# Peptides against a protein of PDB entry 8OXM: the designs that were tried, part 88

Target 1, 371 residues: chain A of PDB entry 8OXM
Amino acid sequence: FKAEFRLAGGVNLPKIIDCVGSDGKERRQLVKGRDDLRQDAVMQQVFQMCNTLLQRNTETRKRKLTICTYKVVPLSQRSGVLEWCTGTVPIGEFLVNNEDGAHKRYRPNDFSAFQCQKKMMEVQKKSFEEKYEVFMDVCQNFQPVFRYFCMEKFLDPAIWFEKRLAYTRSVATSSIVGYILGLGDRHVQNILINEQSAELVHIDLGVAFEQGKILPTPETVPFRLTRDIVDGMGITGVEGVFRRCCEKTMEVMRNSQETLLTIVEVLLYDPLFDWTMNPLKALYLQQRPEDETELHPTLNADDQECKRNLSDIDQSFNKVAERVLMRLQEKLKGVEEGTVLSVGGQVNLLIQQAIDPKNLSRLFPGWKAWV

## One batch from the design tools (peptide; aimed at target 1 V11 Q189)

Design b2_p27_8_s3 (made by RFdiffusion4, then SolubleMPNN; from b2_p27_8, 18 letters changed)
Fold by OpenDDE base, seed 3:
Structure b2_p27_8_s3 (fold): chain B 371 residues (1-371), chain A 27 residues (1-27)
Amino acid sequence: as target 1 above (371 residues)
Amino acid sequence: DALKKQIEELAAKQKAEMEAKFKEELE
């Protein structure tokens, strides 16, 4: 290990450490100091299995539908090393970097990222109607620019076209698989883009199995399909390639129901895989800037061992696990809101839910639904 | 500078033409 480290951007300030391998190659590694990287490691294995299913199907294989995976080495319950995805950037860093973000460069007369965040924070405790109105004002004055990512990185028109297609396929595949697994916390720092492939890399997989719905501010979208995400697809938006790739991914997932249920069942009952939302994790994910000052952890470890009888904890856990499995089975059958949908109907509903400004306006301001 | 701008304008035009054709092939 080199003695030098860099801070990666984002709320968690992960440390980038340069490691020299036994092969003499330097590898950048991301050290997260507060996250249970076991969850990331387990979810990467699930993504690898989903990729195997997608490669077995001729239609998804022809479309090169895959979720980008990274190596995770959990070191402890509270620390681990991620293989730093060399040549990736957080979409948030490209879009809304304070110094030279694409919004500032291409839309200098729009609201700043800070102004947008401030406006949405001011209405955070207000009605859904007031949140919607302010969100629409923010969106009107903060126009999407993510189309410029591929335009800047790929000057050759043929390469640009192929890379935009790769991006659109990556968004589709990760959105549908993410929905099936109930992946949450898809904020702009948890989604990286590869500067060479234009494919997305989803990091920080600590909100899974729809546990984002039990946050103090519930998640209201199935995946991130915000205006910039759509703008990166170009003039077709969510139509054509994106929709077809979502449908073909959903078809493979639904046809793999037994395999996916068996995998998720094993994971839900793995005592080493803490997928459940806890109050501390919920507070951490939805920290208000006002609360940063008072949370000196006076860990008064008054371990009041609430000896809640092990039996009552186990029964409550089992009921939550059963509910997660039941909901996963419903998704894989195309059951949405008590109705069985076709693959096209289910994908259409999910797209509409993900782009609905009423759903987007209800998200936690830190998710940056206007980006 | 002028040549770079012309190349960028030509590349932008070719991108727009490819994007339009791709939309037509996807409809």
Scores: peptide ipSAE 0.015, ipTM 0.414, DockQ to the pose 0.011
OpenDDE base, seeds 1, 2, 4, 5: peptide ipSAE 0.000, 0.006, 0.000, 0.013; ipTM 0.304, 0.318, 0.262, 0.396; seed 5 fails the geometry check

Design b2_p27_8_s4 (made by RFdiffusion4, then SolubleMPNN; from b2_p27_8, 19 letters changed)
Fold by OpenDDE base, seed 4:
Structure b2_p27_8_s4 (fold): chain B 371 residues (1-371), chain A 27 residues (1-27)
Amino acid sequence: as target 1 above (371 residues)
Amino acid sequence: SALEEMLKRLAAKRKKEFEEKFEEELK
């Protein structure tokens, strides 16, 4: 271990530690000091299993459909070492960095990321109609620029085209796998893009099994498919490669129903895997400036009193776990809103839900649905 | 990994328990 560490940006101030491996190679390690890396570790294993299913199918294998994984070594409930995704950048850093973000560089006359955030925060407690109107104004004055990622990184046109396809395939695979696992919307800092492969790496997997729907501001999209995410696909957007890759991924997921149900059932009942949403986690994920004033004093309150009656917690837990399994079974059968859909119909519905400005306008402003 | 092997064992156990329950419901 080098004595020097770098702080990665973010609320938890994760430490990047450079480690020399036994092979003499330097590897960056992210040490998260406050996040439960066990959830990330478990979800990485589920992704590896999904990748195994995708590699067994000829159609998904030919398309090289994979969800990118990273090594997680959980050290405790609150600490662990991530193999830092070397050569990746958060899409949020590329897009909306305050000084040199792509929006500021390519669209200097658009609203700043801060102006967009402020406008959407001002309407956070207002009607859906008011949220929609302000979201449309924000979107009109904050045009997507993520197409420039591949253009900046890949100057050769043939390489650029190949990398844009790799990106599109990565978004498709992660979107469908993320939907099946109920990952919901993903904050722009929790999606990394590999600067060499153009593939996405999803980090901080603290929301799974549709627990985002029980947040104070519930998730309204099946996955992140915001305007910048779509812009990175190029002129075809969600049509063609993305749609076909979603359909082929969904076919594999639906045809693997028994396997996926069994995996998720094991995880839901694993006492070491805290997937449940709790009020503190909800507050952390959707922290409002108004909520900062009340939280200051009581972080020292003893962990003892939350041993509430085990029996009522267990019954509530079991009912939530059963509901998650039922909903997973519905997804894998193509049951959406009580109707059985074909793979193409289901994928179409999910895409439409994910890109609908009405759904996007209802998301928590902190997650920047306009990006 | 040891955890993949544990998950595979748990999956195999749950599959067996499910098959046993399904055979009981068919009787």
Scores: peptide ipSAE 0.007, ipTM 0.357, DockQ to the pose 0.014
OpenDDE base, seeds 1, 2, 3, 5: peptide ipSAE 0.000, 0.000, 0.000, 0.000; ipTM 0.310, 0.291, 0.299, 0.282

## One batch from the design tools (peptide; aimed at target 1 H187 P216)

Design b2_p28_1 (made by RFdiffusion4)
Pose (drawn by RFdiffusion4):
Parts: sequence; C-alpha cells; structure tokens
Structure b2_p28_1 (pose): chain A 334 residues (1-279, 317-371), chain P 28 residues (1-28)
Amino acid sequence: FKAEFRLAGGVNLPKIIDCVGSDGKERRQLVKGRDDLRQDAVMQQVFQMCNTLLQRNTETRKRKLTICTYKVVPLSQRSGVLEWCTGTVPIGEFLVNNEDGAHKRYRPNDFSAFQCQKKMMEVQKKSFEEKYEVFMDVCQNFQPVFRYFCMEKFLDPAIWFEKRLAYTRSVATSSIVGYILGLGDRHVQNILINEQSAELVHIDLGVAFEQGKILPTPETVPFRLTRDIVDGMGITGVEGVFRRCCEKTMEVMRNSQETLLTIVEVLLYDPLFDWTMNPFNKVAERVLMRLQEKLKGVEEGTVLSVGGQVNLLIQQAIDPKNLSRLFPGWKAWV
Amino acid sequence: EYEEAQEEYEEELAERRAEEREAEAEAA
C-alpha cells in the first residue's frame, strides 16, 4: 500500500489510495467514508445486467451497445470503496476550464464561464420570466464547442468517426438507463470522457431514484442532453443514431423488465442508510412502483410506445423551459 | 406530529445534500 493519500474534495472528504499488486502495477481506489455505497453497488449491478442484456440481444450486439462500469465494494453501512477510473478526463475540465477551456480557446468573443456563473447567481433571486430571459440570452452568446473534441484528438477520419459513433451510442445508452433509474446528479463533474474510447462514464451516482425533486431545486430533465452533447453527437443531432439507439435500449428494457425487477428487488429486506430512520419499506416500495411504471410505460394509466417515449424524453431534455429551472451549478447552458 | 417530524428530517437531509452540491459547484 502506498504511504500517501489525496483528497478528492467535497464535504465528506473521500480518500484516494494507491495499491501495488503482485504484478507491480499501481491501482487507484477511492474509499468513501461517511457515505453509503450500497445504492451505488445496486447501480453497478443493474449496469452490468443491462450490459449483459444488450450483449445477448442480436439487435444491440451488432450496434455494440455497452455500459462502462467500475467495481464498487461496500464495506459497511456507512462506508465503502470503489474503483477509480483511469484514462478519463472531466467534461467540465475540458470545456469550461478557466485557464485552457475549449470555449475560451475557440470563442474568445463569447461570454466566459465566470460571467455566466455571475449572471446565474444574480438571477436566482428573480422570477421565472427573468430566469428564462437570462438563460436565452446566455445561450445566444454561448455556442457549443464540444464537437471539436474528437477533431482535436483523432486526426484520422476513420478513427474520428468510430470514436464519434461510440460516443453517441454510449451517450444514448447511458441517458436511457439513467432515465430508467432516475439519475439526477448529472453536472459536468459527474461525467468522465475517455481519452481513447471517447465513451462517457458516470462516476458519482450519489443521488438517483428520482431524488432531484427532493432537492430544493427540482431536476426537470431525465438525463443530460445539453447543447454541447448534442453538437458533439454530430450534425444530425439527436435525430439519427441517438434516437435509434434509445429505441433499441427501450425495447430491450421492455423485453427484460422481469430481470430488471429481479435485480432491483434486493431492497425491502436490507434497507440502506438515510431511509427508515426517525422512528415493505415505504420509499423502497414507492421507487419500485415508479420503476415498474417507467418500464411498463403506464405512468398514470396511459400507454406509450418506445418511439413516443423516446420523443417525449428528447423533448423534455432539450426544452429550454426545463433547463431554465435547473440548478445553476448544474451548468445547463454548458 | 409524527408526519411533521418526518418532513423536517427529509428537509434536513435535502439541505445537507444541497450544501454538498453547492460545495462541488464552488470547487469548479
């Protein structure tokens, strides 16, 4: 074990450690004290199940739809450990870096990230109209730059297109799975982009199962489909590869709702922390009902096709009205 | 009384998580 450890930041102060194995290769682990990783263990297990189901289905096997997973090992009710992701860079560090940010490098005339943050801080005390107007003004003077990422990393057109296609497929699959699982904490620091495979990886998974509505600032979107992601998917935008991949993933999930419910039914017997405190779990039953409604497409008794559900999700995600009410730190304009 | 106490507990939990999130936004 290495004698030094680093802090990853945050109120809980997670610890980063390096271990040298028998082969001598250093492996980085993240021990997360004062936090419950049992929910993250369930998230990783359902991620692996979805990846296996996508691999089993012939329609998705050809499209090579995969979910990037990292091992999470719970150690106690209030602690655990997880595998650190190597060879990945944060999206916000690439895009909105103060020093060498992509938006500053490409579009120096556009508004800086500090100006946008100042405007968002000044406007949180305003009403809906002022928030919508400021958001539209910010979007008018802040064009997406993320489309140049593979352009700056993959000079060969074949490799560039392959990486772009893998990025688009991974974004579609992750967005579908996150909507199903109700993942809400999807700001720039929770998503890591690989420097080689160009596949997005979700690292935080801190809050899910429709927790953003509980937060003071409700999450009005099911997944992150901001202007940067859409521009980086290509000229076609959400139409094309993203829509088809979303439809295929939704079909696979409708076909495997039995396996998904079997995986998620680990609750109601060993409830995790932050629940059933302050004295057939209530919230567990509620989230199971909500997941079943999402999977069956019933909601309030209404039937919805896979294509219609995908179109509705796209409309909700790209609607500026929903993006205006989001948390300023979420970086909806980014 | 009991429903109010549950609401207060959920509000304190949400506030703690919101503070964590604000701290991450500031670290940016």

Design b2_p28_1_s1 (made by RFdiffusion4, then SolubleMPNN; from b2_p28_1, 19 letters changed)
Fold by OpenDDE base, seed 2:
Structure b2_p28_1_s1 (fold): chain B 371 residues (1-371), chain A 28 residues (1-28)
Amino acid sequence: as target 1 above (371 residues)
Amino acid sequence: EKKKKEEEYLKKLAEKIAKGLEEKFKQL
């Protein structure tokens, strides 16, 4: 390891370390110091399985539908080494960097990212109606700019077009796979974009199996399909390529029901895979910037004191696991809100839910639903 | 028949992934 480290962007300031391998090659590694990287490692293997399913189907293979994966080496429950996705940037850093974000560069007269966040934080405890009104005001004064990512990175028009299609396919695949797995916490720092491929890399996979719905501010969208995410697809938005890629991904997932259920069942009962939402994790994920100053690093929450009676925990855990499996089975059957939908109907419902300003306005302000 | 063989193969793949997960986590 080199003696120097860099900070990655984001709240947790993960350390980027350069490692020289025994082969003499430098490899960048991300060291997370507070996240259970076992969750990321498990979810990466689930993504590899989903990729195997997608590569077997002729329609998804022809479309090159894949979810990007990275290497995870968990070292402990609280430490591990991630393969730093070299040549990736958080979409949040490109879009809403305080110094030179794309919103500031292309829309200098719009609200700042800070002003948008402040306005949404002021209404955080207000009614859904007040949240919706302020969210619509924010959206009117904060116009999407993510189209400029591909325009800045790919100057050749044919390459630009190919990369925009790669981006759109990556969003579609990750959205549907993420929905099936109930992947949450899709804020703008947990989604990286590859500067060479225009594909998305999803990181921080600790909110899975719809555990985002039991957060103090519940997640109200199936995946991130915000205005900037859509703007990156170009003039067609969610129509055409994105929708068709979602439908073909969903078709493969639904046709792989038994396989997906069997894997998720094993994972839900794996004692090494803590997928459950705990109050401390919930507090951490929805922590206010104002509350960051007082959480001294000495909350070694020893997992010991939350040993409520083992019997009541085990029964409650089993009932949660069963509900997760039932909900996964419903998704894979196309059951939404008690109705059986076609693949096209299900994908349409999910797109509508993900783009609905009423759903987006209800999200935790840290999720930055206006981006 | 092709669907059944594909389902059986995918089930075996799932079980192999699950075991490979378990073995990887036991080695850490």
Scores: peptide ipSAE 0.024, ipTM 0.505, DockQ to the pose 0.019
OpenDDE base, seeds 1, 3, 4, 5: peptide ipSAE 0.018, 0.011, 0.014, 0.018; ipTM 0.486, 0.423, 0.430, 0.468

Design b2_p28_1_s2 (made by RFdiffusion4, then SolubleMPNN; from b2_p28_1, 20 letters changed)
Fold by OpenDDE base, seed 1:
Structure b2_p28_1_s2 (fold): chain B 371 residues (1-371), chain A 28 residues (1-28)
Amino acid sequence: as target 1 above (371 residues)
Amino acid sequence: KEKEELEKYLKELAEKIYKGLLEKFEQE
């Protein structure tokens, strides 16, 4: 282990440790806390099961639809090492790095990422109308640039085209599976892109089962489909390959309803898998950058006070778990807002919800919906 | 039949994954 650690971007500031393997290769490893590792490990297994479903279906197999997974290696009761995907970069680092981000390189006259964030933070407590107006002004002065990722990394036109398709397929698969699992919007630092495959790797899976909707600023999108995410697909945007890959993924998910319900039921009632949103986690996920400085790590959660009445917590937990299962069943039946939709209708609704500037303008400004 | 076998396999896989998680967490 090298003594040097880098903070990965993202809410949980995971420690990246460079390790020299017995093979003499340097491997980056992500070190997270115990609870974050458990949640990530469980969700990686759910993704592996979804990948098994996708691989067994001829239409999704032909399209090479898969969710990129990473190995979680628990090291101790309090620490584990994620095999960090060597050759991945956070999309947020590529797009909005302060020094050499793609927005600054390709759009030097646009607003800075900081100016955009400041403008959206100023209206955070304002009306939805005021948020929408400021979001539209930000979007006008912060144009998408993620198309340049594949253009920079893949100079051969045939390779470039194949990698752009791989990216588009990866976004589609992760968006639909993420919607089914209720992962919702994903912070730009929690989406990695593989510099060789152009596939996405989702990390920090601490918001699942639509728990993003109960945050102080509720989530308003089914998945992250922001302007840069769409721009990375190239000229067709959400049309053609992306839409068809979403539909084929949704077909597999809906046809696997009983399996997915059984899996999620087992996970929801796992006493080792804390998926519930607590007030501290909610505060942490939606902290202002200004508030990050004062949270001394002195929240030693003294184990003592959580011995409150197991019965009322258990009943509340069971009601939340039942509601999650019911909502999952609705999604897998294509029930949206009390109406049964076809796969194409459901996917269309989800895409429209995810790209709607009104929904994007209502997101927590820290999640950078303009990126 | 193939669907039921798939559902059974995936249920067994879920249970195996769950047990394998529990065993990993118990060995730590």
Scores: peptide ipSAE 0.010, ipTM 0.395, DockQ to the pose 0.020
OpenDDE base, seeds 2, 3, 4, 5: peptide ipSAE 0.007, 0.005, 0.007, 0.007; ipTM 0.384, 0.329, 0.339, 0.349; seed 5 fails the geometry check

Design b2_p28_1_s3 (made by RFdiffusion4, then SolubleMPNN; from b2_p28_1, 20 letters changed)
Fold by OpenDDE base, seed 5:
Structure b2_p28_1_s3 (fold): chain B 371 residues (1-371), chain A 28 residues (1-28)
Amino acid sequence: as target 1 above (371 residues)
Amino acid sequence: DYEKKLEEYLKKLAEKIYKGLLEKFLQE
């Protein structure tokens, strides 16, 4: 281990540790504190299974549709080593976190990221109509810039085009698989982009199986398809490559229904895999910056006593697990709002839901739906 | 004393909100 560590951005201040292997190769490792890395480890195995299904299908294999995975070594319930995705950056760091963020560089006369967040926090407890109006004002004065990521990193036009295609395919694959698994908490710090491949790496997989709907501010979108995410695809946006890659991914998922249901059923009933939302986790994920100063000291003490009485937990757990399996089966049959949809119809509905400014305006301000 | 009472209040509020959201999730 080198004596020097870097702090990665984010609430949990993960430590980047450079390790020299016995092979003499330097490997970066991310040490996350306090996160249940077992959830990430299990979800990485599910993503590897989904990648296996995608590689077996000729159409998805030809398109190189994969979810980027990383190695998780859980050391304890609260500590582990993530293989740091060397050469990745959080999309939020590139777009908004630094003084040199792409929004400030390319749109210096737009609202600052702080002004946007402040405006959306002021309306957080207001009506859906007031949230929508303020969200539209924020969006008008905060224009997307994520197209510049590939333009800055890939100066050769042929390489630029191939990398934009790789990005679009990565967004499509992760969006559809993320929807099938009910993956939530897709804020701009939980999505990394690889600076060499332009592929996305999803981290912090602790909100799965639609448990984002049980948050104090429920999630209202199936996946992150915000204006910057779409801008990174270039002039075609969600049309053409993205839509076709979503449809081909959805086709493989629907044709793999039995395999997906069996694996998810085993995971839902695994006593070592705590996928259920709990009140403390819900508070932590939707904590206000103003509340961060007061709640930091005491959340450490009561982690032992929130073992609710075992008997009432088991009946509620089984009902939630059954509901998750039923909803997964519906998704894999193309059942949306009581109607059976074709693959194209289902993908179209999901795209429309994900880009709807009414749905985006209802999200928790920390999710940064305007980015 | 006040901080501990505030923490207990926030915990109870969170549990109440969570229970209502869980009931909705199970009904949809």
Scores: peptide ipSAE 0.138, ipTM 0.679, DockQ to the pose 0.051
OpenDDE base, seeds 1, 2, 3, 4: peptide ipSAE 0.136, 0.006, 0.000, 0.007; ipTM 0.673, 0.393, 0.365, 0.356; seeds 1, 3, 4 fail the geometry check

Design b2_p28_1_s4 (made by RFdiffusion4, then SolubleMPNN; from b2_p28_1, 19 letters changed)
Fold by OpenDDE base, seed 2:
Structure b2_p28_1_s4 (fold): chain B 371 residues (1-371), chain A 28 residues (1-28)
Amino acid sequence: as target 1 above (371 residues)
Amino acid sequence: DEKKKLEEYLKELAERIYKGLLEKFEQL
């Protein structure tokens, strides 16, 4: 290992370390010190299977629809080594870095990222109406700039167009597969962009199977399709390439129903795959700045009260697992709100839900729905 | 030891998932 490390952005300050293998090759490693990387490892395997399904279909293969995957080597329940995707940056780092973020560079007269966050935090405990009004004011004074990512990185017009298309396809594929798997916690630090391919890399896959809906502030969108995410697609936005790639991805997922159900069933009943939301994880994901002072984890919260009868835990677990499987089956049948939709109808509903300012205004302020 | 157990577990999990997939793909 080299003696020097770099910090990756984000609250957990993951350490990027360079190591020399016994083969003499340098490899970058991301060391996470707080997260159970086993969840990430399992979800990466699910993404590889989804990629296999997408490569078998001629229409999705022609469109090069894939989810970017990374190698995960978990070391413990709280530590692991990720193969750091060299040449990736968190979308949040590009967009809302305090020193040289794209919003500050291209929109210097707009609200700062800090002002937007402060305004949304002030209304966090307010009505949905007050949250919506403040969110609309924030959105008016914080205009999207993610179009400049491809313009800065790809100076050749033909390359720029190809990379913008790769980005749009990556957003579409990850959005639909993420929706099918119920992937949550899609904040701007959990989505990386590859500076060479313009493809997205989703990290921190600990909120899956719609467990984001049981957070203290429930998730109200099926995937991240915020104004900057849409701006990166260019002038067509969600129409044309994005929509068609979503439809083709959804078609493959729906036609693979039995395979996907079997995979998810095996994972849900794996005793080593803790996909359930727990109170400590919920607190960690939606920590208030005011609550940082008192959560010294007294690891001495008596293991006695978490001995709710193993039988009641097992019954509650089985009931949640059954509900997850039922909801996955509904999604794969195109059942939304008790109605069977076509692939186009289902994709349209999901896009409308994801871009709805009313849904976006209700998200936890740490999700940064205005970005 | 823990790393080796976890590599073995991830390998067994992958093998179970792939085996269940292969069995379903051989039935199609």
Scores: peptide ipSAE 0.011, ipTM 0.457, DockQ to the pose 0.019
OpenDDE base, seeds 1, 3, 4, 5: peptide ipSAE 0.007, 0.005, 0.000, 0.000; ipTM 0.352, 0.347, 0.322, 0.271; seed 4 fails the geometry check

Design b2_p28_2 (made by RFdiffusion4)
Pose (drawn by RFdiffusion4):
Structure b2_p28_2 (pose): chain A 334 residues (1-279, 317-371), chain P 28 residues (1-28)
Amino acid sequence: FKAEFRLAGGVNLPKIIDCVGSDGKERRQLVKGRDDLRQDAVMQQVFQMCNTLLQRNTETRKRKLTICTYKVVPLSQRSGVLEWCTGTVPIGEFLVNNEDGAHKRYRPNDFSAFQCQKKMMEVQKKSFEEKYEVFMDVCQNFQPVFRYFCMEKFLDPAIWFEKRLAYTRSVATSSIVGYILGLGDRHVQNILINEQSAELVHIDLGVAFEQGKILPTPETVPFRLTRDIVDGMGITGVEGVFRRCCEKTMEVMRNSQETLLTIVEVLLYDPLFDWTMNPFNKVAERVLMRLQEKLKGVEEGTVLSVGGQVNLLIQQAIDPKNLSRLFPGWKAWV
Amino acid sequence: STAEELLEEKIKAIEESRLAESSAYAED
C-alpha cells in the first residue's frame, strides 16, 4: 500500500489510495467514508445486467452497445470502496476550463464561464420570465464547441468516425439507462470521457431513483442532452444514431423487465442508510412502482410506444423551458 | 429531526459539488 493519499474534494472528503499488487502495477482506489455505496453497488449490478442483456440480443450485439462499469465494493453501512477510472478526463475540465478551456480557445468573443456563472447567480432571485430570458441570451452568445474533441484527438478520419460513433452509442445507452434508473446528478464533473475509446463513464451516481425532485431545485430532465453533447454527436444531432440506439435499448429493456425487476428487488429486506429512519419499505416500494411504470410504459394508465417514449424523452431533454429551471451549478447551457 | 439534518447535509454536499470548479480527475 502506498504511504500517501489524496483528497478528491467535497464535504465528505473521499480518500484516494494506490495499491501495488503482485504484478507491480499500481491500482487506484477510492474509499468513500460517511457514505453508503450499497445504492452504487446496485447501480453497478444493474449496469452489468443491462450490458449482458445488450450483448445477448442480436440486434444490439452488432451495434456493440456497451455500458462502462467500475467495480464498487461496499464495506459497511456507512462506508465502502470503488475502483478509480483511469485514462479519463472530466467533461467540464475539457470544455469550461478557466485556463485552457475549449470554449475560450475556440470562441474568445463568446461569454466566458465566469460571466455565465455570475449571471446565473444574479438571476436565481428573479422570476421565471427573467430566468428564461437570461438563459436564452446566454445560449445565444455561447455556441457548442464539444464537436471538436475527437477532431483534436483523432486526425485519421476512420478512427475519428469510429470514436464519434462509439461516443454517440454510449451516450444513447447511458442516457436510456439513467432515465430508467432516475439518475439526476449529471453535471459536468460526474461524467468522464475516455481519451482513447471516447465513451462517457458515470462516476458519481450519488443520487438516483428520482431524487432530484427532492432537491430544492428540481431536475426537469431525465438525462443530460445539452447543446454540447448533441453537437458532439454530429451534424445529424439527436436524429439518427442516437434515436435508433435509444429505441433498441428501450426494446431490450421492455423485453427484459423481468430480469430488471429481479435485479432491483434486492431491496425491501436490507434497506440502506438514509431510509426508514426517524421512527415492505415505503420509499423502496414507491421506487419499485415507479421503475415498473417506466419499464412497462404505463405511467398514469397511458400506453406509449418505444419510438414515442424516445421522442418524448428527447423533447423533454432539449426543451429550453426545462433547462431554465435547472440548478445553475448543473451547467445547463454547457 | 436527525433525518432532516442528514437530508440537509446531503443536499448541501450536492449543491457544493455542482458549484465546484475543479475535479480530482483533472490531476490525471

Design b2_p28_2_s1 (made by RFdiffusion4, then SolubleMPNN; from b2_p28_2, 16 letters changed; failed a check: too like the target's own chain)
Amino acid sequence: DEFEKRLKEKIKGIYEGMLAETSIAGLE

Design b2_p28_2_s2 (made by RFdiffusion4, then SolubleMPNN; from b2_p28_2, 14 letters changed)
Fold by OpenDDE base, seed 4:
Structure b2_p28_2_s2 (fold): chain B 371 residues (1-371), chain A 28 residues (1-28)
Amino acid sequence: as target 1 above (371 residues)
Amino acid sequence: TEAEERREKKIKGILEGMFAESSAASLE
């Protein structure tokens, strides 16, 4: 390990540590303090499994459909070493960084990211109608710019086109795999883009198995397919390559139903894998940026009072696990809203749900559904 | 961790089982 470390941004002040491997290669490691990396580690194993399924299918292999993975070494419930995704940037940093964000650079007359957030926070407790109206005003005055990522990074037109396709394929694969695993919407800081491959890396997998639906502000989208995410695909948007890659990914997932169910069952009942949403985690995930300063929970709350009857916790846990498995089985059968859909029908419904401004307007404002 | 290795082995075993069956079903 080098003696020098860099602070990565964020509440937990993760430390980027450069380490030299036994192979003499320098590798960046992100040391997260206080974050439970076990969930990330488990989800990386599931992503590797999904990648194995995708590589065995000829149609997904030809399309190079993969979900990007990173190495996680959990050292404890509150400490771990991540292989820092070297050569990646958070989408949120590229898009809405306060000083040099792409929105400010390309759309200087649009609302600032702060103005958008403020407007949506003001209506957070309002009706769905009022949220929708304000969201539409925000969207009108905050136009997507993520197309410029590939244009800035890839000056050669042929390379640019290939990288835009790689991005589109990565979004499609991660969206469908993420839907199957119930990852829901993803905060813009928890989606990294590789500056060389244009592929996405999903980090901080603290919401899985549709636990985002039980948040104080429930998730209303199957995956993040916001306007900037779509803009990065270029003029075709969700049509053509994205849709076809979603369909081919969904086909592999549905054809792997038994395997996926068996694996997820093993994970849900793993006593070392905490996937359940707890109130503290829910509060943390939906904190206001202003509340980030005050909620240092001195988690000096004595572990003593959580001797709530093990039996009632176990019965409630088992019912939630069973519900997750039932919902996973429905997804893998193409059961949506009580109707059995074809792969194309299911993918179409999911895309429509993900891009619906009514669904997006209902998301937690902290997750920036207008980006 | 030993727990992660056990999970990885279980996942691999499930995958290997499925692929053995799929390979057998493709030969009939």
Scores: peptide ipSAE 0.187, ipTM 0.731, DockQ to the pose 0.017
OpenDDE base, seeds 1, 2, 3, 5: peptide ipSAE 0.186, 0.162, 0.162, 0.081; ipTM 0.731, 0.727, 0.730, 0.646

